# Designs tried in a protein design run: peptides against a protein of PDB entry 3C66. Part 45

Target 1, 189 residues: chain A of PDB entry 3C66
Amino acid sequence: KSWANLFEKNDFFFRYKFYLEITAYTRGSDEQHLKWSGLVESKVRLLVMKLEVLAGIKIAHPFTKPFESSYCCPTEDDYEMIQDKYGSHKTETALNALKLVTDENKEEESIKDAPKAYLSTMYIGLDFNIENKKEKVDIHIPCTEFVNLCRSFNEDYGDHKVFNLALRFVKGYDLPDEVFDENEKRPSK

## One batch from the design tools (peptide; aimed at target 1 L20 D84 Y86 K171)

Design b2_p25_4 (made by RFdiffusion4)
Pose (drawn by RFdiffusion4):
Structure b2_p25_4 (pose): chain A 189 residues (1-189), chain P 25 residues (1-25)
Amino acid sequence: as target 1 above (189 residues)
Amino acid sequence: SDGRVESDFLEKSLEELDEALEDMF
């Protein structure tokens, strides 16, 4: 074999059938999002610990990089549809109604200056100890405990017209396009 | 205040997460 093989990109978004995504939103400024998403990202490892000790959870595998994007966001209505539509491949298409900030356009006049909404998503891939028969697995408490940990006593993130946090359980075929690069086809049926 | 964020969407997202777990199979 060759050195090129050792350095082959990992296949995180193909190896698991289930993913937990944690999303920090900011309809505000760049630094408001830096602090906010920075706080949330700092707590994600704790969710891994809380999840992984559970009977039923075989592994909670965090990816190493947050997925980041921002959209021009004029109205409160837009910020809300972003939260509603973002996260699932079934629904992320609706985001095309808003202008996405890219490598090409981040420098343009009508974009550099426009108010923006910011997203930062982390993925925890899940694998399960399948109990007995097909049964429901409840991981609600560790999820809410994680939410309660996303706080600061010296910084108010209480204005939800600005700051928001969301979590989604998404099957592999339904992951957002953003996680697969130009090479990779996405998982199927 | 503790500075934690609260919103209807956050509660909805957790409910949708719980419902998605019911359909694992």

Design b2_p25_4_s1 (made by RFdiffusion4, then SolubleMPNN; from b2_p25_4, 14 letters changed; failed a check: too like the target's own chain)
Amino acid sequence: SSGQVSSPRMEQSLKDMEKALSEMF

Design b2_p25_4_s2 (made by RFdiffusion4, then SolubleMPNN; from b2_p25_4, 8 letters changed)
Fold by OpenDDE base, seed 4:
Structure b2_p25_4_s2 (fold): chain B 189 residues (1-189), chain A 25 residues (1-25)
Amino acid sequence: as target 1 above (189 residues)
Amino acid sequence: SDGRVSSEFTEKSLKEMEEELEKMF
């Protein structure tokens, strides 16, 4: 079965009950974010390989494209809020308090020179061997190794005020709105 | 001291993920 058929955008976010979200955060320049997110994205395949060998994981399939967004982020508290609220439909409405940067507004004086938080999110669809309820899936180990791999690549990535990395486990019905097209209904509970 | 370079936020997110997984099984 060709890997190519797994990457048809249209069913990926409906195919799995569970997703691992990997979000690279940058409160800084676009150039800083491109370097950081590009590094994180380059390592996702290694994480997938480590997840696939876990006895409790039947399937770990990465989505091929990152989701990218940016917000005006004037304070550290705003940056913490973004990191806390992003990645779940249940919580993402809190981000409406921040100015989303769009192609239409990016040249506005209030946005152009404003401090920004950049986000790049990768998704891994997960299928678990639920029948083997006896095997605790220790996902912490490969995820921690992944985080350490990304953060240790450059000393600058140790600055948590600028660069951050989150891994979030999300149910299909609680995926962010950004993963669905306007005509798509999110999965039901 | 395991040279974990993860943030408190990342560690919290990982812990929450583990707790959710433990509830599934």
Scores: peptide ipSAE 0.223, ipTM 0.773, DockQ to the pose 0.358
OpenDDE base, seeds 1, 2, 3, 5: peptide ipSAE 0.171, 0.192, 0.168, 0.184; ipTM 0.739, 0.749, 0.737, 0.745

Design b2_p25_4_s3 (made by RFdiffusion4, then SolubleMPNN; from b2_p25_4, 11 letters changed)
Fold by OpenDDE base, seed 4:
Structure b2_p25_4_s3 (fold): chain B 189 residues (1-189), chain A 25 residues (1-25)
Amino acid sequence: as target 1 above (189 residues)
Amino acid sequence: SNGQVSSPATEKSLKEMEEALSKMF
């Protein structure tokens, strides 16, 4: 049974208490983002494998589809703000200061040719072996290795003005709104 | 010297993750 068949979208964001968010950011062209995000996505399996072998991690399950979003991003400060605020329900409201690019507005003259930040976000559901509260989960090691792997793949991906990669650890109740359908109630604390 | 290729944002995110985990365990 392939891993792909086990996660119907509907329960994935309710199944785990904790999630690792992997967001590939690109302030540039859609083509640049497609290459960058595609690379990052292709390496997520390697990260999962490294997470699964950590003694403190019982389960590391990737959600198979990225979440895609894009914002009008006129300045570097806006790009930094996106990277700081995205990926948490507590902070995502700050992104309302930026114009979200949608299918409805993408052809507007003010949006079409505007500088954009593209985001592709992948999720890994995490279950920890809590019984051993003393087990340091050195999750930062495989995460750092993953980032270095992605960034070192091409010299162009070293340009932090264009390409960024963030890993955020979030609780299920603090997942971004985008992961829930309109009729879904956000997990409670 | 494996040059840490991480952006400041990445480093921040990793640090915050480490802090979050350290509080959980």
Scores: peptide ipSAE 0.201, ipTM 0.757, DockQ to the pose 0.375
OpenDDE base, seeds 1, 2, 3, 5: peptide ipSAE 0.058, 0.056, 0.186, 0.200; ipTM 0.577, 0.579, 0.750, 0.759; seed 2 fails the geometry check

Design b2_p25_4_s4 (made by RFdiffusion4, then SolubleMPNN; from b2_p25_4, 12 letters changed)
Fold by OpenDDE base, seed 5:
Structure b2_p25_4_s4 (fold): chain B 189 residues (1-189), chain A 25 residues (1-25)
Amino acid sequence: as target 1 above (189 residues)
Amino acid sequence: SNGQVSSPLMEKSLKEMEESLSEMF
């Protein structure tokens, strides 16, 4: 099957049972987020290369485009809630308590001047070598190295009040609604 | 050596990942 079909959004989120989500968070300006997310995105390929050489991983395939979202985020508690609840279908409904920034509402005075949290999410589809149950796949090492690489690039990225980075392991049936089109049914368990 | 995790959020995310992987293997 041609690699070209793997880059179609719809085929990617149905192809794998497991996904690694990489989310860059920024509570600040759009310019701060663009620099931070752009750095994280530039390093994802290095993480993929480190995952592919693990004996328990058969395939690590990145999706080529980030998913972008932003919320009105008036408090630090709201920012912690976003980071806790985002990235799974089971928990994402809690984000409905916050105002999502859209192209339709971004020019409203109450939204334009409000503090915002920006999110950029990259996805890696994973296939595992299940037959060798004896080989513990230590994804912790390459993931920790990746976070340390991004956070150490600039001293400003050490400020956890502004910049955050999370990696989440998600089953295909528990992917966020944003990865599917309105007419698509999410994968069954 | 468990690499130093840069934040409590990242520690939680990595723990959840390890738990999810342990269910598969």
Scores: peptide ipSAE 0.079, ipTM 0.696, DockQ to the pose 0.297
OpenDDE base, seeds 1, 2, 3, 4: peptide ipSAE 0.074, 0.018, 0.033, 0.074; ipTM 0.690, 0.534, 0.544, 0.689; seed 3 fails the geometry check

Design b2_p25_5 (made by RFdiffusion4)
Pose (drawn by RFdiffusion4):
Structure b2_p25_5 (pose): chain A 189 residues (1-189), chain P 25 residues (1-25)
Amino acid sequence: as target 1 above (189 residues)
Amino acid sequence: EDDDEELFLTTNPNLESTPMVILLS
């Protein structure tokens, strides 16, 4: 074999059938999002611990990098549809109605200056100890405990017209396009 | 097959939240 093989990119978004995504939103400024997403990102490891000790959870595997994007966001209505539509491949297409900030256009006049909404998503891939028969598995408490941990007593993130946090349980075939690069086809049926 | 129902949790008051209850085969 060769050195090139050792350094082959990992296949995180193909090896699990289930993912938990944690999303920090900011309809505000760049630094408002830096602090906000920074706080949320700092607590994600705790969710891994809370999840992984559970009977039923075989593994809670965090990916090493947050997925980031921002859209020009004129109206409150837009910010809301972003939160509603972002996260699932079934629905992320609706985001095409808004202008996405890219490598090419981040420097353009009507974009550099426009109010923006910012997203930061982390992925925890899940694998399960499948109990007995097909049964429901409840991981709600550790999820809400994680949410309650996303706080600061010296910084108010209470204005939800600005700051928001969301979690989704998304099956592998339904992951957002952003997680698969130019090479990779997405998982199927 | 595993269930395809959407599971969503948010701090946004304008959106509905659902419990993280997953049906596995």

Design b2_p25_5_s1 (made by RFdiffusion4, then SolubleMPNN; from b2_p25_5, 7 letters changed)
Fold by OpenDDE base, seed 4:
Structure b2_p25_5_s1 (fold): chain B 189 residues (1-189), chain A 25 residues (1-25)
Amino acid sequence: as target 1 above (189 residues)
Amino acid sequence: EDSDEEIYLTTNPRLESTPFVITLA
């Protein structure tokens, strides 16, 4: 079965118990984010390949489309808060304190020229080989290598005030609201 | 039973990263 059949949005976020979220953050221009997020997205396949060969991982399937959002981000503390709170349903409500940029409000004077944080998030669905009684699966090395690969591509990507990359391991019931349609019920715990 | 421990890796030095070891119970 080709991976192509796995990319139906509605089924993907219900198919796995576990997900790895990869988020590229940019506090800067849209152009900067386009380059940064594009690079990160282009390297996700390499991470998947490294995960797939681990004995504890049965399946690592990427969702091919990124989720994109942006917030008005006046301060570095706001940028840190976004990075800390994004990617988990239990914490994402904290982002309501910031102004989400939408098609409806993007032309407002208070938003149009305001400093922004841009987010692009890729998801990898994970299935584990539980039968091997492996109580622990160490994915630190491949994830760290992935991060280093992305950051080393351009010296500019080492500026943490502008560019950041985060990986978060979450359960299906704790996925951000963005992955579900309004009429979809979140997976139960 | 799966661990409820949050696993987080970030490049931001102001945020704490955790070891990316998934515990499956």
Scores: peptide ipSAE 0.438, ipTM 0.849, DockQ to the pose 0.815
OpenDDE base, seeds 1, 2, 3, 5: peptide ipSAE 0.433, 0.438, 0.425, 0.435; ipTM 0.847, 0.848, 0.842, 0.846; seeds 2, 3 fail the geometry check

Design b2_p25_5_s2 (made by RFdiffusion4, then SolubleMPNN; from b2_p25_5 with D3S L7I E16K M20F L23T S25A)
Fold by OpenDDE base, seed 5:
Structure b2_p25_5_s2 (fold): chain B 189 residues (1-189), chain A 25 residues (1-25)
Amino acid sequence: as target 1 above (189 residues)
Amino acid sequence: EDSDEEIFLTTNPNLKSTPFVITLA
């Protein structure tokens, strides 16, 4: 496949066996989320660069656009559940208990004035240099440095009641439904 | 088969993070 296809959504999420998800969470205002997610997104390329130089990683390719979602989030427990369950197909059904904010319902009074959790998710496709079936690749240092870089930018981003950042490693068959169109079938195991 | 281990890093102190070590099988 041509590298040009990696910039198309449907080709990107079928191209790799493995993906790294980077999600910025905000339980607060849309303005707060815009600033927080914008910062995180601006630093993703730095993480990619750090991953690319690792011997065990052949390719680290970012999808250039974030996926955006928001939920009515009345409690801290709801916010924790979102952070725990989001990002994996096997667990995301738990989020059906929450009200997803959509363009169709965002102006409803019960939704418009409700506390919200905002999510912005970036994806990195990963290809590995497999020399041995028992090979391990440690990406902990680059990932923790990335998290620390984002959180240290502003003191406010240290408040975990409002701002959070998560990284999740997932297989292609376990990607969230949001990355696929209605007519697309998710990859099989 | 590839490892089924969940690899998860979060800033939320109430959620358990795992080491980001990917096992290829």
Scores: peptide ipSAE 0.494, ipTM 0.858, DockQ to the pose 0.853
OpenDDE base, seeds 1, 2, 3, 4: peptide ipSAE 0.486, 0.492, 0.489, 0.495; ipTM 0.856, 0.859, 0.857, 0.859; seed 4 fails the geometry check

Design b2_p25_5_s3 (made by RFdiffusion4, then SolubleMPNN; from b2_p25_5, 8 letters changed)
Fold by OpenDDE base, seed 5:
Structure b2_p25_5_s3 (fold): chain B 189 residues (1-189), chain A 25 residues (1-25)
Amino acid sequence: as target 1 above (189 residues)
Amino acid sequence: EDSDEEIYLTTNPKLKSTPFVIELA
């Protein structure tokens, strides 16, 4: 497979055993989210560069397309729940308790005027340089630097009631349903 | 087998973040 194909959906989410998920959250307006998520997305390549130079990482390949979703989010507890449960197949079913905003329902009065939580998620496929299973790879520093870089861009992004940023390390078999088409089978454990 | 530990980093102070150390067992 060519390197270019790694940026296509049909190959990307089956190619790696491990993935890093980067999610920008906004409980506010669409405009606020557009600015926040756009900033985060613009910095992902910097994180990739920092990961690639680590001895324990063989490959760090970003998927170029963000995944977008939004939920009706009437309370702060709902916003916390979204952040806690989103990003893994084993926990994402909890989100069924919330109303997903779609193109079909976004104009309904009960949805249009409701408080929203917006999500934009970027994925990085990871391959590791390991000689044996006793090896550990510490990526805490580059990930923390990335988070700090995004939050420090504007003081408004420090308001965790509105803006949040999360990174999650997941295995291929535990990727969220959003990355697969209906006709695709989830990777096995 | 690979570790089942969840590795999670968040800016939300109400949620627990973990150290991003990946164990490849």
Scores: peptide ipSAE 0.526, ipTM 0.863, DockQ to the pose 0.816
OpenDDE base, seeds 1, 2, 3, 4: peptide ipSAE 0.514, 0.518, 0.516, 0.520; ipTM 0.860, 0.861, 0.859, 0.862; seeds 2, 3 fail the geometry check

Design b2_p25_5_s4 (made by RFdiffusion4, then SolubleMPNN; from b2_p25_5, 7 letters changed)
Fold by OpenDDE base, seed 2:
Parts: sequence; C-alpha cells; structure tokens
Structure b2_p25_5_s4 (fold): chain B 189 residues (1-189), chain A 25 residues (1-25)
Amino acid sequence: as target 1 above (189 residues)
Amino acid sequence: EDSDEEIYLTTNPKLESTPFVITLA
C-alpha cells in the first residue's frame, strides 16, 4: 500500500509486526498539552527520517493521526501509573482505576475541575531487515535525539511533573485497545 | 525469536528506561 493510505487507519495496526509508540504526557492544562503534544507531533517526521536510513529498518511508517485521551489525575502517583501502564495491552487495564475523561462525562463537576493527565500518542509501524543478518537493531540514538529535541525546545518541557515523553516498542498483539475498532480482532501472538 | 523484553524510553526519572536495542534474532 502507498504511503498515502497510511493517513487513514485502514489496516495500519495490522500491517506491521512492530510499532513504536510515542506518547506525549501532560499533567496540567489542555493548553499546555496542546503546545507540548503539537511540538512532539511536529517532530515525529524527523524521527521517521532518522529511522528510515538505518540499515536494519526496512520500513518506518507513521500513522499520521494522534490518539488522544485524558484521565483524571489527582496525584503524581497516578501520573506515574499512567505513564507506566499506558501503551501496552498487557498493562493498560490498570488505567481502569482512573477516570477516563470522555465527552459524556467531561462536564461533570467532579471531572471538569479535576487535575488531568493528557495523552497524545503517535504510532510508527516498523518493518525490519532481518534477512540482512542483523541480530540487533539499535534505534536508541535516533529515539534519544528525538526526545532531546522535543524537550530542549522549551525549558518548561523539562519539568517531568508536568510534561513527559515516552517511547515504547510494542508488538502488534500488544497494541493498546484504542487502536482497534470494536469490530476488529486484535492480532494474535 | 523476537525479544519479549520491554523496550521503553521515558523522560520521567521515576520510571526506568531501557536502551532501544531491538533483538530480532
């Protein structure tokens, strides 16, 4: 399929065995998150470019639309838990302990004024050149450079109590539920 | 075999990050 076809959900989350998840976290205002996530999103293409030139990577295709979610996040521990558990199907059920903010509940008094953690997640589908006799593919440098690029843009983004950025390497069968529609079956292990 | 090891990079100092070295053999 053409690159253009990846702009829509299509079969993107079934196409690759591996995915890189990039999640921008903000425990603060929606405005803060908009700026932070927008910055991160704007830099994803640079990461893709760096990944694509690696000999071990055959394909690095971004899903262009971020996944957005937010939780009531009254404590720093909750914020840590969100960051620790989000992005993997095997762990995401822990997030059920928190109140997911939805269009249906966002106007509730207990939710409207509550501290929130905002999440924006970008996905990159990865295909590797395993036939090239590479036992390992090191993507640490481009990923670290990406993180540093995002965080260095504004000193405020260094405040981990408010802003965080995480990258997670996941297999297709361990993608979060959010990437699948109700009628879609999760890829098998 | 694919590595079952979690590869995770985070800016949160309270959470452990791992090197993004993917083992595919």
Scores: peptide ipSAE 0.396, ipTM 0.833, DockQ to the pose 0.796
OpenDDE base, seeds 1, 3, 4, 5: peptide ipSAE 0.388, 0.395, 0.392, 0.396; ipTM 0.831, 0.834, 0.833, 0.833; seed 4 fails the geometry check

Design b2_p25_6 (made by RFdiffusion4)
Pose (drawn by RFdiffusion4):
Structure b2_p25_6 (pose): chain A 189 residues (1-189), chain P 25 residues (1-25)
Amino acid sequence: as target 1 above (189 residues)
Amino acid sequence: STTETLLLKSDMTGNISGDKMVIDL
């Protein structure tokens, strides 16, 4: 074999059938999002610990990089549809109605200056100890405990017209396009 | 799994809304 093989990109978004995504939103400024997403990102490892000790959870595998994007966001209505529609491949298409900030256009006049909404998503891939028969698995408490940990006593993130946090359980075939690069086809049926 | 995509939200004022993280496998 060759050195090129050792350095082959990992296949995180193909190896699991289930993912938990944690999303920090900011309809505000760049630094408001830096602090906010920075706080949330600092707590994600704790969710891994809370999840992984559970009977039923075989592994809670965090990816190493947050997925980031921002959209021009004029109205409160837009910020809300972003939260609603972002996260699933079934629905992320509705985001095309808003202008996405890219490598090419981040420098343009009508974009550099426009008010923006910012997203930061982290992925925890899940694998399960399948109990007995097909049963429901409840991981709600560790998820809400994680949410309660996303706080600061010296910084108010209470204005939800600005700051928001969301979690999704998303099957592999339904992951957002952003996680698969130009090479990779997405998982199927 | 027959569980559809679940969504859980927080306004960061102590309120949590959306689907419970209950997964049917």

Design b2_p25_6_s1 (made by RFdiffusion4, then SolubleMPNN; from b2_p25_6, 7 letters changed)
Fold by OpenDDE base, seed 5:
Structure b2_p25_6_s1 (fold): chain B 189 residues (1-189), chain A 25 residues (1-25)
Amino acid sequence: as target 1 above (189 residues)
Amino acid sequence: STTETLLLRSNLRGEITGDKMVIEL
């Protein structure tokens, strides 16, 4: 990775106090995931545009590259657990019960043939127009419309046991460990 | 109280579930 790419990544995850995470999930093949995540990623700009026009949002800045991960996922309950726990530092420790697929272990026979859940996560940095300490910003409509847009775009993604989508609001100090390098300290509260 | 985290997702039945995406600052 060029120093510029590391700097851009590092600056992005320290620049904002708030983030919106968009995660595409696939419990199936890598090929299925590539198609599904590619579709979701192609629509992120539409969500950004809908967020930017909200009076309470000053900035909605997408990070340019997805984060990719995959887990051995033998059951539907494991797949639900991944979707519930992923995307927050407070809850991601629950994923330690599952086998993370890595470049080092992916060729192991027990991992190669195992059912997998694939994850692609896009990040949006958020800045708000705070006039008063008690302001509420409602992003529920554009988030729901985004989910519906992705799920209805192609009938091939109608298998809800295979293809799923989540949006998570998180504070910068609660970002997943994956966004930081080993030598980076996560933002303080 | 300020919002810490909110999760909106599709479940295995195709239903949108989770939190209402209202952020308290």
Scores: peptide ipSAE 0.721, ipTM 0.961, DockQ to the pose 0.681
OpenDDE base, seeds 1, 2, 3, 4: peptide ipSAE 0.719, 0.709, 0.716, 0.715; ipTM 0.960, 0.958, 0.960, 0.959

Design b2_p25_6_s2 (made by RFdiffusion4, then SolubleMPNN; from b2_p25_6, 7 letters changed)
Fold by OpenDDE base, seed 1:
Structure b2_p25_6_s2 (fold): chain B 189 residues (1-189), chain A 25 residues (1-25)
Amino acid sequence: as target 1 above (189 residues)
Amino acid sequence: STTETLLMRSDLQGNISGDKFIIEL
């Protein structure tokens, strides 16, 4: 079964009960973000490979397209809030307090020169081997190794005021709104 | 109890912080 035919975009976020989200954050320039997010994205395949070999993991399937967003981020506290609240439907409403940057508003004087937080998010769909009576699956090691790999790649990425990285495990019903089209209904519990 | 949401982050010192990624099914 070729992986290529499964990328009918429309079913990926409905196919799995569980997802791993990888978000690269940058509070700086667009150029800084492109370099940082590009690095993180380039390493996602290594994480997938490490997850797939775990006995508790049946499938680890990456969605190949990153989701891109940016917010006006005037303070370090706003940047911390973004990192805490993004990636879960339960918490993402807190981001409504910030100005989302869009193609329509990016040239507005109040937005153009404002400090920004850039976000690039990669998704991995997860299916678990339930038959192997293990009530617990430990994915901490490969996730930690992934974070360390990305952060240690360049000394510039040690500036945590600018560059950040988060991994979030969520259920399909708690995915961010960004992954669904306007006409798509969020998965039920 | 089943795992709901887990978050792993890098702190300001470059250390990994947050939840242990042990998933209960």
Scores: peptide ipSAE 0.632, ipTM 0.940, DockQ to the pose 0.709
OpenDDE base, seeds 2, 3, 4, 5: peptide ipSAE 0.255, 0.453, 0.322, 0.166; ipTM 0.814, 0.877, 0.834, 0.725

Design b2_p25_6_s3 (made by RFdiffusion4, then SolubleMPNN; from b2_p25_6, 9 letters changed)
Fold by OpenDDE base, seed 2:
Structure b2_p25_6_s3 (fold): chain B 189 residues (1-189), chain A 25 residues (1-25)
Amino acid sequence: as target 1 above (189 residues)
Amino acid sequence: SKTETLVMKSDLRGNITGDKFIIEL
């Protein structure tokens, strides 16, 4: 199957047992988020390249499109909660306490002028070389280098009150609901 | 895999915090 078929959403989130999620967070303006997320997204390919050369990694395949979401985020605690709970099916239900911004509600007065947290999430499907009898695969260094690369690109991105970046390693059964269509059944454990 | 969800974040000082991204298969 051509690489092109790997970018179809339909199979990507079922294809791998493991995923690396890269989420850029912004509590600020949409413009700030576009700059920040755009930077992060632009660097994902570098992370993929660094992962692919690791002997324990068989495949590191990026999903080409970010997942975009935004929440009304009136407090710093809400922003911390988003960063803690987002990216795992086990924890994402906590986000239901926040108002998700949608195209239908974004013009509501209570939402329009409210502080927002913006999220852009990139996914990398991971397949490991189990045959190499490696009990452990260390991807820590490439991931930390990636975070440092993004955060150090501009001094403004050092402001954790506005800009945040998280990487999450998850199993396919613990992917957020956003990656599945309404008719898709979540992978079982 | 024995590895559960791992999270890596930046702290308030820009230091990377959270889990070590060592995956046990």
Scores: peptide ipSAE 0.590, ipTM 0.926, DockQ to the pose 0.743
OpenDDE base, seeds 1, 3, 4, 5: peptide ipSAE 0.588, 0.579, 0.585, 0.583; ipTM 0.926, 0.923, 0.925, 0.926

Design b2_p25_6_s4 (made by RFdiffusion4, then SolubleMPNN; from b2_p25_6 with L7V L8M M12L T13N M21F D24E)
Fold by OpenDDE base, seed 2:
Structure b2_p25_6_s4 (fold): chain B 189 residues (1-189), chain A 25 residues (1-25)
Amino acid sequence: as target 1 above (189 residues)
Amino acid sequence: STTETLVMKSDLNGNISGDKFVIEL
């Protein structure tokens, strides 16, 4: 498969059985989010490099484009819910309780001035060296180092009321709906 | 059992919380 196909949405989210999702969350301004997400995105390549050298990792391929979404987020509880529920098809339906900000509605007065949570999600496709003897692949250290690297970059990113970062390991059949086009069928189990 | 979903996040105290990212295949 050509490298070109790694960057095509439709092929990428069907290519791997496993994905690592990296989501930068911001409850604040779009400018704050742009800085935070841009930082996180800039470090994803370092995480990939750290994953690729692990004996249990055969492939770690980042999808090149972040997925961007934003929600009206009037409360801290709503922000916690977003962070808990986002990134899995099993749980993302809980986000339907929140108003998704779209290009069509962003200028509505009730949405324009509302507190927002911004999300930028990067995806890494994972393939493992499944040797018959290694049922376990430990990626905890590089993932932890990545989180610490992002959070420690600027003191402002220590404000967990504003800035958050999550990594989620998911199977391809449990990817969020955002990664599929309306005509695409979710990967089977 | 095979690993389904793992989540790692920073908590309000600046600690990393959530699952240990050990994937069982």
Scores: peptide ipSAE 0.611, ipTM 0.929, DockQ to the pose 0.710
OpenDDE base, seeds 1, 3, 4, 5: peptide ipSAE 0.578, 0.593, 0.589, 0.574; ipTM 0.922, 0.925, 0.924, 0.921

Design b2_p25_7 (made by RFdiffusion4)
Pose (drawn by RFdiffusion4):
Structure b2_p25_7 (pose): chain A 189 residues (1-189), chain P 25 residues (1-25)
Amino acid sequence: as target 1 above (189 residues)
Amino acid sequence: EDAEGEPFLSTNPNLENTPMVVTLL
């Protein structure tokens, strides 16, 4: 074999059938999002611990990098549709109605200056100890406990017209395009 | 299919929340 093989990219987004995504939103400024997403990102490891001790959770595997994007966001209505539509491949297409900030256009006049909404998503891949028969698995408490941990007593993130946090349980075939690079086909049926 | 359900949680009051409960197949 060769050195090139050792350094082959991991296949995180193909190896699990289930993912928990944690998303921080900011309809505000760059630094408002830096602090906000920074706080949320600092608590994600705690969710891994809370989840992984559970009977039923075989593994809660955090990915090493947040997925980041921002859109020009004129209206409150837009910010809301972003939260509603973002996160699932079935629905993320609706985001094409808004202008996405890219490598090419981040420097353009009508974009550099436009109000923006910011997203930061972390992924926890899940694998399960499948109990007995086909049964429901409830991981609600550790998820809400995680949410309650996303706080600061010296910084108010209470204005939801600005700051928001969301979690999704998304199957592998339904992961957002952003997680698969130019090479990779996405998982199927 | 490997599972049933689409659990969702958000701090946005204008979105409906679905508990983190999934059926594994």

